# Peptides against a protein of PDB entry 5VJI: the designs that were tried, part 56

Target 1, 62 residues: chain A of PDB entry 5VJI
Amino acid sequence: NTLVVLHKSGLLEITLKTKELIRQNQATQAELDQLKEQTQMFIEATKSRAPQAWAKLQASLT

## One batch from the design tools (peptide; made by RFdiffusion4, then SolubleMPNN)

Design b2_p24_5_s3 (from b2_p24_5, 10 letters changed)
Fold by OpenDDE base, seed 2:
Structure b2_p24_5_s3 (fold): chain B 62 residues (1-62), chain A 24 residues (1-24)
Amino acid sequence: as target 1 above (62 residues)
Amino acid sequence: SELEKLKKEALELAKKMVEEELKK
């Protein structure tokens, strides 16, 4: 059947690997977005003497 | 021809199978 043909041709393996790479890319992008947010909070904390800004930053790093 | 129709149908089925796997 078609599934067997896809398996034997190697296309199924490529498809599954592509799916996994997409998943990993999404996870990495989420981590990058979190880092960007943490960086922004750090910048805001350095600009402000308000303890709330530092508290927010510390909470984000836990 | 009937052969061309079958080839077209097989190709469309294969494409759908790949698309479904990528959606998961």
Scores: peptide ipSAE 0.041, ipTM 0.549, DockQ to the pose 0.321
Fold by OpenDDE base, seed 3:
Order: C-alpha cells, then structure tokens, then sequence
Structure b2_p24_5_s3 (fold): chain B 62 residues (1-62), chain A 24 residues (1-24)
C-alpha cells in the first residue's frame, strides 16, 4: 500500500506537517492583514475628529 | 522493463496522493 509506504518512510508526516504549516501561515497572514487594516483605521481616526472614523474603527475591533 | 513501469506507476500514484493531501 502506497499510503503505508509513505507513512513508514516519514514522507506522509512531512507532507501533512507542511500542509499544516501552510494553513497556519495563511491564518497568520490573515490576522496580520486584519491588524494592518485596523491600524489604518486607527490612523485615520486620529487624523480626524470625524465620529464616523472612530465608529468604523470600533466596528473593526469588535 | 516491467519492473520500471511498475516503479513509475507507483511514483505517479504517490505523487497524486501527496498532491491531494496538500489540497486539503
């Protein structure tokens, strides 16, 4: 069985670990992108006294 | 040889299995 051979050789473990790392990297990147967006909203909110900017920031943090 | 053909087929199958796992 090919799957058994891949498992016994360690290749399957490496493959699955790689897949998991890719997934985690994607999740981390998404969180980073969200933080970047929130940071931008914060910057805009601090630049103006417009309540809409602060409301937008608040909505992003919830 | 027939053995080489079988080896090639096994490698192709393994490759496909790995690719499918990476897609998940």
Amino acid sequence: as target 1 above (62 residues)
Amino acid sequence: SELEKLKKEALELAKKMVEEELKK
Scores: peptide ipSAE 0.041, ipTM 0.552, DockQ to the pose 0.336
Fold by OpenDDE base, seed 5:
Structure b2_p24_5_s3 (fold): chain B 62 residues (1-62), chain A 24 residues (1-24)
Amino acid sequence: as target 1 above (62 residues)
Amino acid sequence: SELEKLKKEALELAKKMVEEELKK
Protein backbone atom coordinates (compact mmCIF):
# COMPACT_ATOMS: atom_id res chain seq x y z
CA ASN B 1 0.00 0.00 0.00
CA THR B 2 0.93 3.67 -0.15
CA LEU B 3 2.08 3.81 3.45
CA VAL B 4 4.48 0.92 2.89
CA VAL B 5 5.87 2.59 -0.21
CA LEU B 6 6.37 5.86 1.64
CA HIS B 7 8.10 4.02 4.46
CA LYS B 8 10.45 2.12 2.17
CA SER B 9 11.29 5.20 0.11
CA GLY B 10 12.24 7.20 3.20
CA LEU B 11 9.57 9.81 2.61
CA LEU B 12 7.65 8.82 5.73
CA GLU B 13 10.76 9.30 7.86
CA ILE B 14 11.31 12.73 6.36
CA THR B 15 7.69 13.64 6.99
CA LEU B 16 7.78 12.54 10.61
CA LYS B 17 11.08 14.31 11.19
CA THR B 18 9.62 17.47 9.70
CA LYS B 19 6.67 17.24 12.06
CA GLU B 20 9.03 16.92 15.00
CA LEU B 21 11.06 19.92 13.86
CA ILE B 22 7.89 21.97 13.56
CA ARG B 23 6.91 20.96 17.09
CA GLN B 24 10.33 21.86 18.44
CA ASN B 25 10.24 25.17 16.64
CA GLN B 26 6.89 25.99 18.18
CA ALA B 27 8.11 25.07 21.66
CA THR B 28 11.25 27.16 21.25
CA GLN B 29 9.23 30.09 19.98
CA ALA B 30 6.97 29.90 23.03
CA GLU B 31 9.98 29.96 25.34
CA LEU B 32 11.43 32.87 23.42
CA ASP B 33 8.19 34.81 23.68
CA GLN B 34 8.11 34.20 27.42
CA LEU B 35 11.67 35.43 27.76
CA LYS B 36 10.87 38.52 25.73
CA GLU B 37 7.93 39.30 27.98
CA GLN B 38 10.00 38.80 31.12
CA THR B 39 12.72 41.01 29.70
CA GLN B 40 10.22 43.76 29.00
CA MET B 41 8.85 43.55 32.54
CA PHE B 42 12.39 43.75 33.87
CA ILE B 43 13.08 46.84 31.81
CA GLU B 44 9.91 48.49 33.04
CA ALA B 45 10.70 47.59 36.65
CA THR B 46 14.16 49.14 36.41
CA LYS B 47 12.67 52.37 35.06
CA SER B 48 10.02 52.68 37.75
CA ARG B 49 9.98 53.02 41.50
CA ALA B 50 6.45 51.67 41.55
CA PRO B 51 6.26 48.39 43.47
CA GLN B 52 3.62 47.11 41.07
CA ALA B 53 6.17 46.76 38.29
CA TRP B 54 8.42 44.60 40.44
CA ALA B 55 5.49 42.58 41.69
CA LYS B 56 4.44 41.89 38.13
CA LEU B 57 7.94 40.73 37.23
CA GLN B 58 8.15 38.50 40.28
CA ALA B 59 4.82 36.93 39.46
CA SER B 60 6.03 36.14 35.94
CA LEU B 61 8.98 34.19 37.32
CA THR B 62 6.88 31.87 39.46
CA SER A 1 -1.37 5.24 -20.99
CA GLU A 2 -2.89 3.25 -18.18
CA LEU A 3 0.50 3.06 -16.50
CA GLU A 4 0.83 6.83 -16.51
CA LYS A 5 -2.63 7.17 -15.03
CA LEU A 6 -1.73 4.80 -12.21
CA LYS A 7 1.51 6.67 -11.56
CA LYS A 8 -0.35 9.95 -11.39
CA GLU A 9 -2.89 8.56 -8.97
CA ALA A 10 -0.16 7.10 -6.75
CA LEU A 11 1.70 10.40 -6.66
CA GLU A 12 -1.43 12.31 -5.77
CA LEU A 13 -2.21 9.91 -2.93
CA ALA A 14 1.33 10.18 -1.61
CA LYS A 15 1.17 13.96 -1.76
CA LYS A 16 -2.09 14.02 0.16
CA MET A 17 -0.70 11.72 2.83
CA VAL A 18 2.34 13.94 3.32
CA GLU A 19 0.19 17.05 3.52
CA GLU A 20 -2.04 15.46 6.12
CA GLU A 21 0.94 14.47 8.25
CA LEU A 22 2.54 17.92 8.06
CA LYS A 23 -0.56 19.78 9.17
CA LYS A 24 -1.06 17.62 12.23
Scores: peptide ipSAE 0.042, ipTM 0.551, DockQ to the pose 0.342
Fold by OpenDDE base, seed 1:
Structure b2_p24_5_s3 (fold): chain B 62 residues (1-62), chain A 24 residues (1-24)
Amino acid sequence: as target 1 above (62 residues)
Amino acid sequence: SELEKLKKEALELAKKMVEEELKK
C-alpha cells in the first residue's frame, strides 16, 4: 500500500510539512507584498504632500 | 474478513484526507 509505505518512510510527513511550509510562506509573502505596497504609498505621500495620497495610505492600513 | 475490509476502508479515507491536505 502506497500510503503505508509513505508513512513508514517518513515521506508522507515530509510532504505534508512541506506543503504547510509553502502555505505559510505564501501567507508571509502576501504580507510582505502588502508592506511593500504600503511603503510605496508612503513614499508617494511624502513626495506629493497631497492629501489624497495620505488618505490612500491610511486606507491601506485599515 | 470484515476487519480487513474496515481497515481497507479506513486507509482509503486516510488517502482522501491526505489528498485534501495536499491541495491546501
Scores: peptide ipSAE 0.043, ipTM 0.599, DockQ to the pose 0.096

Design b2_p24_5_s4 (from b2_p24_5, 12 letters changed)
Fold by OpenDDE base, seed 5:
Structure b2_p24_5_s4 (fold): chain B 62 residues (1-62), chain A 24 residues (1-24)
Amino acid sequence: as target 1 above (62 residues)
Amino acid sequence: SEKEKLLEEALKLAEQLVEEERKK
């Protein structure tokens, strides 16, 4: 069957590894996006003298 | 994700090809 063919050819292992790498890449990208958002909130908090801006930033870091 | 969907589609096509060859 297809599974046996994929296993014997080594393509199954490559496919599974590829899927895992894609997942890890997505997770890293999500962390990067979160950091970008936090950086933006920090910039806005420094520009404004509003306490609520700092409160929002603090909440995002927890 | 789009990449995962493309991979699944490729696997589906591979399965079809293997099945067709098995029937021959």
Scores: peptide ipSAE 0.032, ipTM 0.555, DockQ to the pose 0.050
Fold by OpenDDE base, seed 1:
Structure b2_p24_5_s4 (fold): chain B 62 residues (1-62), chain A 24 residues (1-24)
Amino acid sequence: as target 1 above (62 residues)
Amino acid sequence: SEKEKLLEEALKLAEQLVEEERKK
C-alpha cells in the first residue's frame, strides 16, 4: 500500500522530520520574538530612566 | 511565512493520506 511505499522510499521519515523541524522553527521564532521584545524594553528603559520601564523589563526577563 | 504555511498544508494532506492507509 501507499504507506509501505512511503516508508520504504524514506519519504515518511522525511515528512515526519520536516514536521519536527517546523515545530522547532516555530519555537525558535517565538524565542527570537521574545528577545526582540526584551531588547526594545531595554532600549526604552535606558532612554526614559523611569522606574516603571525597568520594572517592565524585569518582568519580561522572569 | 508563506512558504511555511504551504508546507504545513502539504504535510497535513500527507498525514491524512497516511492515516487512511493505516485504516486499511
Scores: peptide ipSAE 0.033, ipTM 0.552, DockQ to the pose 0.056
Fold by OpenDDE base, seed 2:
Structure b2_p24_5_s4 (fold): chain B 62 residues (1-62), chain A 24 residues (1-24)
Amino acid sequence: as target 1 above (62 residues)
Amino acid sequence: SEKEKLLEEALKLAEQLVEEERKK
């Protein structure tokens, strides 16, 4: 059957590895987005004299 | 995601190719 052919050809392994790499890429992107958000909070805190901005930044780092 | 969709499409095409060869 198709599954056996995919397994014997190595395509199944490649497919599974590709799926895992996609997952890892998405996880890394999420971490990057979080860092970008934290950076933005830092920028806003430095521009603002409002203690709420610093509190928000501190909360994001905990 | 778009990447997952592309992978699924590639798998579908691979399955079609295998099935076509099996029918020969």
Scores: peptide ipSAE 0.035, ipTM 0.570, DockQ to the pose 0.049
Fold by OpenDDE base, seed 4:
Structure b2_p24_5_s4 (fold): chain B 62 residues (1-62), chain A 24 residues (1-24)
Amino acid sequence: as target 1 above (62 residues)
Amino acid sequence: SEKEKLLEEALKLAEQLVEEERKK
């Protein structure tokens, strides 16, 4: 059947690996976006020196 | 992404083909 052919040809393994790599890439991108947001909060905290800005940053890191 | 969409479509088609073979 098709599944057996995909397995024997190696395409199934490649497909599954590709799915996993896409998932990992998405997770890494999410972490990167979070880091960008935290960086922005850090910049704002350093500019304002307001306790609430630092509290907001700290909350994002915990 | 476009790559993800294409992969999802390919997987969907593959699953359909497997299911059709299972019915035989």
Scores: peptide ipSAE 0.031, ipTM 0.549, DockQ to the pose 0.056

Design b2_p24_6_s1 (from b2_p24_6, 13 letters changed)
Fold by OpenDDE base, seed 5:
Formats: structure tokens, C-alpha cells, sequence
Structure b2_p24_6_s1 (fold): chain B 62 residues (1-62), chain A 24 residues (1-24)
């Protein structure tokens, strides 16, 4: 049984843990991308007299 | 780190497989 061999060798544990680490990395990257977008909206809002830019930024922070 | 430990374990398994192949 291939699954039994993978389990006993420790390769199954490595595979499952690697998949979890990839998931966590993807979640962290998504948070980083969101922060970058919010930073850009902040920069644009500071350059604009339009209240719409500030409203858009505020909505992204909630 | 966790990743480094996983890579270390993978390298150990690789060596074990290579030794088994050598004895065949």
C-alpha cells in the first residue's frame, strides 16, 4: 500500500505540512498585497482634494 | 525554521533510498 509506505517513511507528514505552509504563505501574501493597495490609496488621497478618494480608503480599512 | 527541518528530513530520506538502491 503506497499510502502506508508514505506514512511510515515520513514523506506523508512532509507533504501535508508543506501544503499547510504554502496555504499560510498565500494568506500572508494576500494581506501584504492588501496593505500595498491601501498604501497606494492613501498616497492618492493625500494628492487629491476630492473627498471620494478618502471615502474609498476608509471603506478599505473597515 | 520549519521549512529547514522538513528539507533536512527529506535529505535524510533521499540518502536512505540511495543506500537501498546501492544494495540491490
Amino acid sequence: as target 1 above (62 residues)
Amino acid sequence: SELEELLKKLEELKKEIEEKVKKE
Scores: peptide ipSAE 0.049, ipTM 0.543, DockQ to the pose 0.126
Fold by OpenDDE base, seed 4:
Structure b2_p24_6_s1 (fold): chain B 62 residues (1-62), chain A 24 residues (1-24)
Amino acid sequence: as target 1 above (62 residues)
Amino acid sequence: SELEELLKKLEELKKEIEEKVKKE
């Protein structure tokens, strides 16, 4: 069947590894985006001196 | 990189498939 052919050809390994790399990349990107957001909240908190901004930052870290 | 190695292998397999198709 198709799956057996893909396995024997090595394409299954490539496909599965590619999917895993995509997953890892997405996870890393999500972490990076979160860090960027936290950094922005920190910047806003320091600029505005508003308690709400600090509360928002604190909530993001906990 | 790991991805580059996989892409290289994929390209090799593609080439092999193409050669087989030409012989058919």
Scores: peptide ipSAE 0.053, ipTM 0.546, DockQ to the pose 0.147
Fold by OpenDDE base, seed 1:
Structure b2_p24_6_s1 (fold): chain B 62 residues (1-62), chain A 24 residues (1-24)
Amino acid sequence: as target 1 above (62 residues)
Amino acid sequence: SELEELLKKLEELKKEIEEKVKKE
């Protein structure tokens, strides 16, 4: 059947690994986006004397 | 990268399949 053909050809392995790489890429991108947000909050906190800016930063690190 | 290597392998397999189909 099709699954056997995919397995024997090596395409199944490629497909499964590709799915895993996509998952990892998505996770890494999410971490990057979070870091960008945290960086922005840090910049804002350093520019502001407002306690809420630091509170937001602290919350993001929790 | 690992993904690039996998894509390369995929292209190789595609070529092999195409050649087999051509010879049928």
Scores: peptide ipSAE 0.060, ipTM 0.558, DockQ to the pose 0.164
Fold by OpenDDE base, seed 2:
Structure b2_p24_6_s1 (fold): chain B 62 residues (1-62), chain A 24 residues (1-24)
Amino acid sequence: as target 1 above (62 residues)
Amino acid sequence: SELEELLKKLEELKKEIEEKVKKE
């Protein structure tokens, strides 16, 4: 059957690993975006001197 | 990278398939 052929050819392994790499890449990108956002909040907190800005940053780290 | 290795393997498989088709 098709599944057996894919397995024996090595394409199944490639497909599954590729999907996993895509998933990991997406997760890493999400973490990076979160870090960027947190960095922006930090910058804003330092500029505004407002307790609210620091509170927002603190909330983002929870 | 790991992805590059997978792509390399895929390319090799593609070549093998093409050669088999030519021999048919």
Scores: peptide ipSAE 0.049, ipTM 0.542, DockQ to the pose 0.138

Design b2_p24_6_s2 (from b2_p24_6, 16 letters changed)
Fold by OpenDDE base, seed 1:
Structure b2_p24_6_s2 (fold): chain B 62 residues (1-62), chain A 24 residues (1-24)
Amino acid sequence: as target 1 above (62 residues)
Amino acid sequence: DELLKLLEKLEELKREIEKKVKEE
């Protein structure tokens, strides 16, 4: 049984933990991308002084 | 670092496999 061999070798643990690390990396990257977008909206809001740009920024923070 | 720990474990498993192959 391949699953039993993988479990006994510790490769199953490595595989599961690697999947979890990939998930965490993806979540952290998504948070970073969101922060970059929010930063860009803030820069645009400060430059344009347009109420719509501030409304967009506020909507992104909720 | 969790990834480093996994790499260390993988390297250990590699060494154990290589050892068993040499004993055959």
Scores: peptide ipSAE 0.062, ipTM 0.557, DockQ to the pose 0.123
Fold by OpenDDE base, seed 2:
Structure b2_p24_6_s2 (fold): chain B 62 residues (1-62), chain A 24 residues (1-24)
Amino acid sequence: as target 1 above (62 residues)
Amino acid sequence: DELLKLLEKLEELKREIEKKVKEE
């Protein structure tokens, strides 16, 4: 049984932990991408002086 | 560091495998 061999060798633990680390990395990357988008909206709000750009930024922070 | 711990465990497993292969 391959699963039993993987469990007994400790490779199953490594596989599961690696999967979790990948998940955490993906979550952190999504947060960074969101922050980058918010930063861009902030830059646009400061440049345009338009109330709509500030409203868009505020909506993104909720 | 969790990744470092996994790498250390992988290196341990490698050493154990190499030991078993030498005993055969």
Scores: peptide ipSAE 0.057, ipTM 0.554, DockQ to the pose 0.109
Fold by OpenDDE base, seed 5:
Structure b2_p24_6_s2 (fold): chain B 62 residues (1-62), chain A 24 residues (1-24)
Amino acid sequence: as target 1 above (62 residues)
Amino acid sequence: DELLKLLEKLEELKREIEKKVKEE
């Protein structure tokens, strides 16, 4: 049985841990992208005297 | 570094597989 061989060799543990590291990396990247977007909206709100830019930023923080 | 530990273990497994193939 190939699954038993993979488990006994430790390759199954490597595969499962690699999948978890990929998931954590994707979650961290999504948080980073959200922070970049919020930073851009903040820069635009500070440059604009328009209340609409602040409303967009506030909506992104909820 | 967890990724480094996984890579080291994968390299070890590769060496053991290559050794078994040469013994055949």
Scores: peptide ipSAE 0.056, ipTM 0.556, DockQ to the pose 0.138
Fold by OpenDDE base, seed 4:
Structure b2_p24_6_s2 (fold): chain B 62 residues (1-62), chain A 24 residues (1-24)
Amino acid sequence: as target 1 above (62 residues)
Amino acid sequence: DELLKLLEKLEELKREIEKKVKEE
């Protein structure tokens, strides 16, 4: 049984933990990308002085 | 760093496997 061999070798634990670390990294990256986008919308809102740009930023923060 | 610890363990397992293969 391959699963039993993987468990006994410790490779199953490594595989599962690696998958979890990848998931956490992806989640953190998504949060960072969202913050970058919000920062860009803030910069654009300050440049344009257009109410629509502020409304877009506000919508992203809800 | 948890990833580093996993990599270290993986390298150890690799060495153990290589040792067993040489004993066969």
Scores: peptide ipSAE 0.057, ipTM 0.556, DockQ to the pose 0.135

Design b2_p24_6_s3 (from b2_p24_6, 16 letters changed)
Fold by OpenDDE base, seed 1:
Structure b2_p24_6_s3 (fold): chain B 62 residues (1-62), chain A 24 residues (1-24)
Amino acid sequence: as target 1 above (62 residues)
Amino acid sequence: DELQKLLEKLEELKEKIEEEVKKK
């Protein structure tokens, strides 16, 4: 069957590893996006001096 | 680099396929 052929050829390993690399890339991108958001919240907190902006930043760090 | 290792393995598989095609 197709699965046996993919396994014997090594393409199954390539497929699984590619999926894992995509997963890792997505996780790293999510962390980067979170850091960007936290940075923006910090900038807004410093500009507004509003307690709610600092509370939002603190909540994002949890 | 994990991606580079994967590309190298893919190139090795391509070479094996090409050799099998040449034998026919």
Scores: peptide ipSAE 0.058, ipTM 0.550, DockQ to the pose 0.112
Fold by OpenDDE base, seed 5:
Structure b2_p24_6_s3 (fold): chain B 62 residues (1-62), chain A 24 residues (1-24)
Amino acid sequence: as target 1 above (62 residues)
Amino acid sequence: DELQKLLEKLEELKEKIEEEVKKK
């Protein structure tokens, strides 16, 4: 049984931990992308007197 | 560092595989 061999060798724990690290990296990247988008909307809102730009930023922070 | 621990264990497994290949 290949699964039993992988478990006994320690490759299963490496595979599972690698999957968790990939998931955490993806979550951190998504937070970073969201922060970049919010920063861009903030810059645009400060450059304009348009209330629509501030409303758009406020909606992104919910 | 968790990644470093995984890499270390992978290197240990590689060494074990190489030793088993030499015995054959």
Scores: peptide ipSAE 0.056, ipTM 0.550, DockQ to the pose 0.124
Fold by OpenDDE base, seed 4:
Structure b2_p24_6_s3 (fold): chain B 62 residues (1-62), chain A 24 residues (1-24)
Amino acid sequence: as target 1 above (62 residues)
Amino acid sequence: DELQKLLEKLEELKEKIEEEVKKK
């Protein structure tokens, strides 16, 4: 049984933890990207002074 | 650092595998 061999070797632990770290990294990256986008929307809102740009920013924060 | 701990464990396993291959 391959699963038993992986468990006994310690490779299962490495595999599972690696998958979790990848997931966490992806989540953190998504949050960072969202913050960058919100920052850009804020910059654009300040430049345009248009209500639409502020509405877009506000929608992103809800 | 959790990743570093995993890398160290992987290196230890690699060493053990190499030792077993050398014995055979």
Scores: peptide ipSAE 0.058, ipTM 0.550, DockQ to the pose 0.124
Fold by OpenDDE base, seed 2:
Structure b2_p24_6_s3 (fold): chain B 62 residues (1-62), chain A 24 residues (1-24)
Amino acid sequence: as target 1 above (62 residues)
Amino acid sequence: DELQKLLEKLEELKEKIEEEVKKK
């Protein structure tokens, strides 16, 4: 049984943990990208002095 | 670092495999 061999060798643990780390990395990257976008909207809001730019920023925070 | 720990474990497994190959 290949699964038993993978488990006993410790490769199953490595594989599962690696998949989880990849998932976490992807989630963290998505959060970082969101923060970057929010930062950009903040910068635009400060430059434009337009209420609409602040409204866009507020909408992004919901 | 969790990734580094996993890599070290993988290297240990590699070494064990190489040792078993040398015995045969």
Scores: peptide ipSAE 0.054, ipTM 0.544, DockQ to the pose 0.118

Design b2_p24_6_s4 (from b2_p24_6, 15 letters changed)
Fold by OpenDDE base, seed 1:
Structure b2_p24_6_s4 (fold): chain B 62 residues (1-62), chain A 24 residues (1-24)
Amino acid sequence: as target 1 above (62 residues)
Amino acid sequence: DELQKLLEKLKELEREIEEKVKEE
């Protein structure tokens, strides 16, 4: 049974942990992208002084 | 670092496979 061989070799553990690391990396990247977007909205809000830009920023933080 | 630990474990498994293949 291939699954038993993978389990006994520790390759199953490596595979599962690699999948978890990929998931964590994707989550961290999404948080980073969100922070970049929020930073851009903040810069735009400070430049434009438009109430709409502040409303967009506030909506992104909730 | 968890990735580094996995890489080290993978390298050890590769070595163990190579040793078994040489014994056959």
Scores: peptide ipSAE 0.054, ipTM 0.533, DockQ to the pose 0.126
Fold by OpenDDE base, seed 2:
Structure b2_p24_6_s4 (fold): chain B 62 residues (1-62), chain A 24 residues (1-24)
Amino acid sequence: as target 1 above (62 residues)
Amino acid sequence: DELQKLLEKLKELEREIEEKVKEE
């Protein structure tokens, strides 16, 4: 199977490490996307005196 | 999506590893 070929070639360790790096990248990207959304809500709240924009921001931080 | 295709291949490899560990 593919596993036996990867093990014998020494590529199994690299493949598993690549999987973990992809997972970590995806987690970091999700945190970055959340931070971008929170930043946008903060910008909107600072531009608006509307209590609704501040309430939306507060809800995102809890 | 090439990334999704790679992830599916890596999941298949993980399954093959798990089956090998059960055979030992």
Scores: peptide ipSAE 0.056, ipTM 0.578, DockQ to the pose 0.106
Fold by OpenDDE base, seed 4:
Structure b2_p24_6_s4 (fold): chain B 62 residues (1-62), chain A 24 residues (1-24)
Amino acid sequence: as target 1 above (62 residues)
Amino acid sequence: DELQKLLEKLKELEREIEEKVKEE
């Protein structure tokens, strides 16, 4: 069957590992995007001096 | 890194496939 051929050729291992690397890359990208957003909220909080902007930042860190 | 190891393994498999096709 196709699965046995993929396993024996090593392509199954490559496919599974590639899928895991894509997943890890997506998770790391999401963490980076969250940090960028938190940084932006911090910048806005410092500019506005508004308690609401600090409350938003604090909520993002919890 | 792990991606580089995969790429090297892929290149190895491509070479092995090419050699098998020449033997057929």
Scores: peptide ipSAE 0.054, ipTM 0.533, DockQ to the pose 0.120
Fold by OpenDDE base, seed 3:
Structure b2_p24_6_s4 (fold): chain B 62 residues (1-62), chain A 24 residues (1-24)
Amino acid sequence: as target 1 above (62 residues)
Amino acid sequence: DELQKLLEKLKELEREIEEKVKEE
């Protein structure tokens, strides 16, 4: 079967490692996107000086 | 999403391997 052929060729190990690297890349991208959002909320808080914008930023950090 | 479909297929293959290793 395809699974046995992939295992015997070593391609399965490469495939599983690639899957894990994709997962790690997606996790790192999500963290980066969260940091970008937090940075945007910080910029908005500094511009508006509105207590609500600071409260929104504070809620994002918890 | 085609990437999600690929990842699900890779997870299924991983499960099939784990089950075969337990049967040996």
Scores: peptide ipSAE 0.057, ipTM 0.586, DockQ to the pose 0.097

Design b2_p24_7_s1 (from b2_p24_7, 13 letters changed)
Fold by OpenDDE base, seed 5:
Structure b2_p24_7_s1 (fold): chain B 62 residues (1-62), chain A 24 residues (1-24)
Amino acid sequence: as target 1 above (62 residues)
Amino acid sequence: MMEELKEILEKLKELEKEIKEKVE
């Protein structure tokens, strides 16, 4: 049984931990990308006197 | 996170050594 061999070798624990670390990395990357987008909208809103730029930023923060 | 990756790498090196010793 392949699962028994993986468990006994310690590779199952490594695989599960690696999967969790990948998930955490992906979540952190998504937060970083969102912050970059929000920062860009904030810069555009500060450069523009246009109310629509602030409305777009506000919608992104919800 | 970085520390957990180091632990994984050390465990992989240990397993590689054990496999090598059994095949030789």
Scores: peptide ipSAE 0.032, ipTM 0.504, DockQ to the pose 0.130
Fold by OpenDDE base, seed 4:
Structure b2_p24_7_s1 (fold): chain B 62 residues (1-62), chain A 24 residues (1-24)
Amino acid sequence: as target 1 above (62 residues)
Amino acid sequence: MMEELKEILEKLKELEKEIKEKVE
């Protein structure tokens, strides 16, 4: 059985751990991207002084 | 996270060695 061989070799553990690390990295990257976007919206709101830019930022924070 | 990646790397190196020794 391939699964038994993978388990005994330690490859199953590596595979599962790698998958989890990829998932965590993707989640962290998404949070960073969101923060970058919010920061950009803040910069634009500050530059434009337009109520719409502040409303957009506020909507992103809720 | 970095430590876990190091552990994975070391395990991969170990497995590579074991595979090589069995195929030779």
Scores: peptide ipSAE 0.032, ipTM 0.505, DockQ to the pose 0.130
Fold by OpenDDE base, seed 1:
Structure b2_p24_7_s1 (fold): chain B 62 residues (1-62), chain A 24 residues (1-24)
Amino acid sequence: as target 1 above (62 residues)
Amino acid sequence: MMEELKEILEKLKELEKEIKEKVE
């Protein structure tokens, strides 16, 4: 049984850990991209002083 | 098989490092 061989070799655990690390990497990248976007909206809000730019920033923080 | 496992382990170490560096 391939699953038994994978389990006994530790390869199943490594495969599951790999999948989890990929997921965590993707989640962290998404958080960083969101923070970059929020930072850009903050910069634009401070430059324009437009209430709409602040409203967009506020909406992104919810 | 052993070579593939070594490659997976190296990739795991790389992913762990990259995740750590992005969180820091």
Scores: peptide ipSAE 0.032, ipTM 0.495, DockQ to the pose 0.068
Fold by OpenDDE base, seed 2:
Structure b2_p24_7_s1 (fold): chain B 62 residues (1-62), chain A 24 residues (1-24)
Amino acid sequence: as target 1 above (62 residues)
Amino acid sequence: MMEELKEILEKLKELEKEIKEKVE
């Protein structure tokens, strides 16, 4: 049984841990992408004296 | 996270050694 061999060798543990690390990396990347978007809205709000740009930024932070 | 990757790498190196010793 291949699963038994993978378990006994420790490769199953490595596989599961690698999957968890990939998941954590994806979550961190999503947070980073959100922060980049919020930063862009902040830059636009500072350049534009328009109240609408600040309203968009505020909505993104909620 | 880097510590876990180091642990995985060390385990892979150990498994490579064990495999090599069994093939010899």
Scores: peptide ipSAE 0.033, ipTM 0.507, DockQ to the pose 0.117

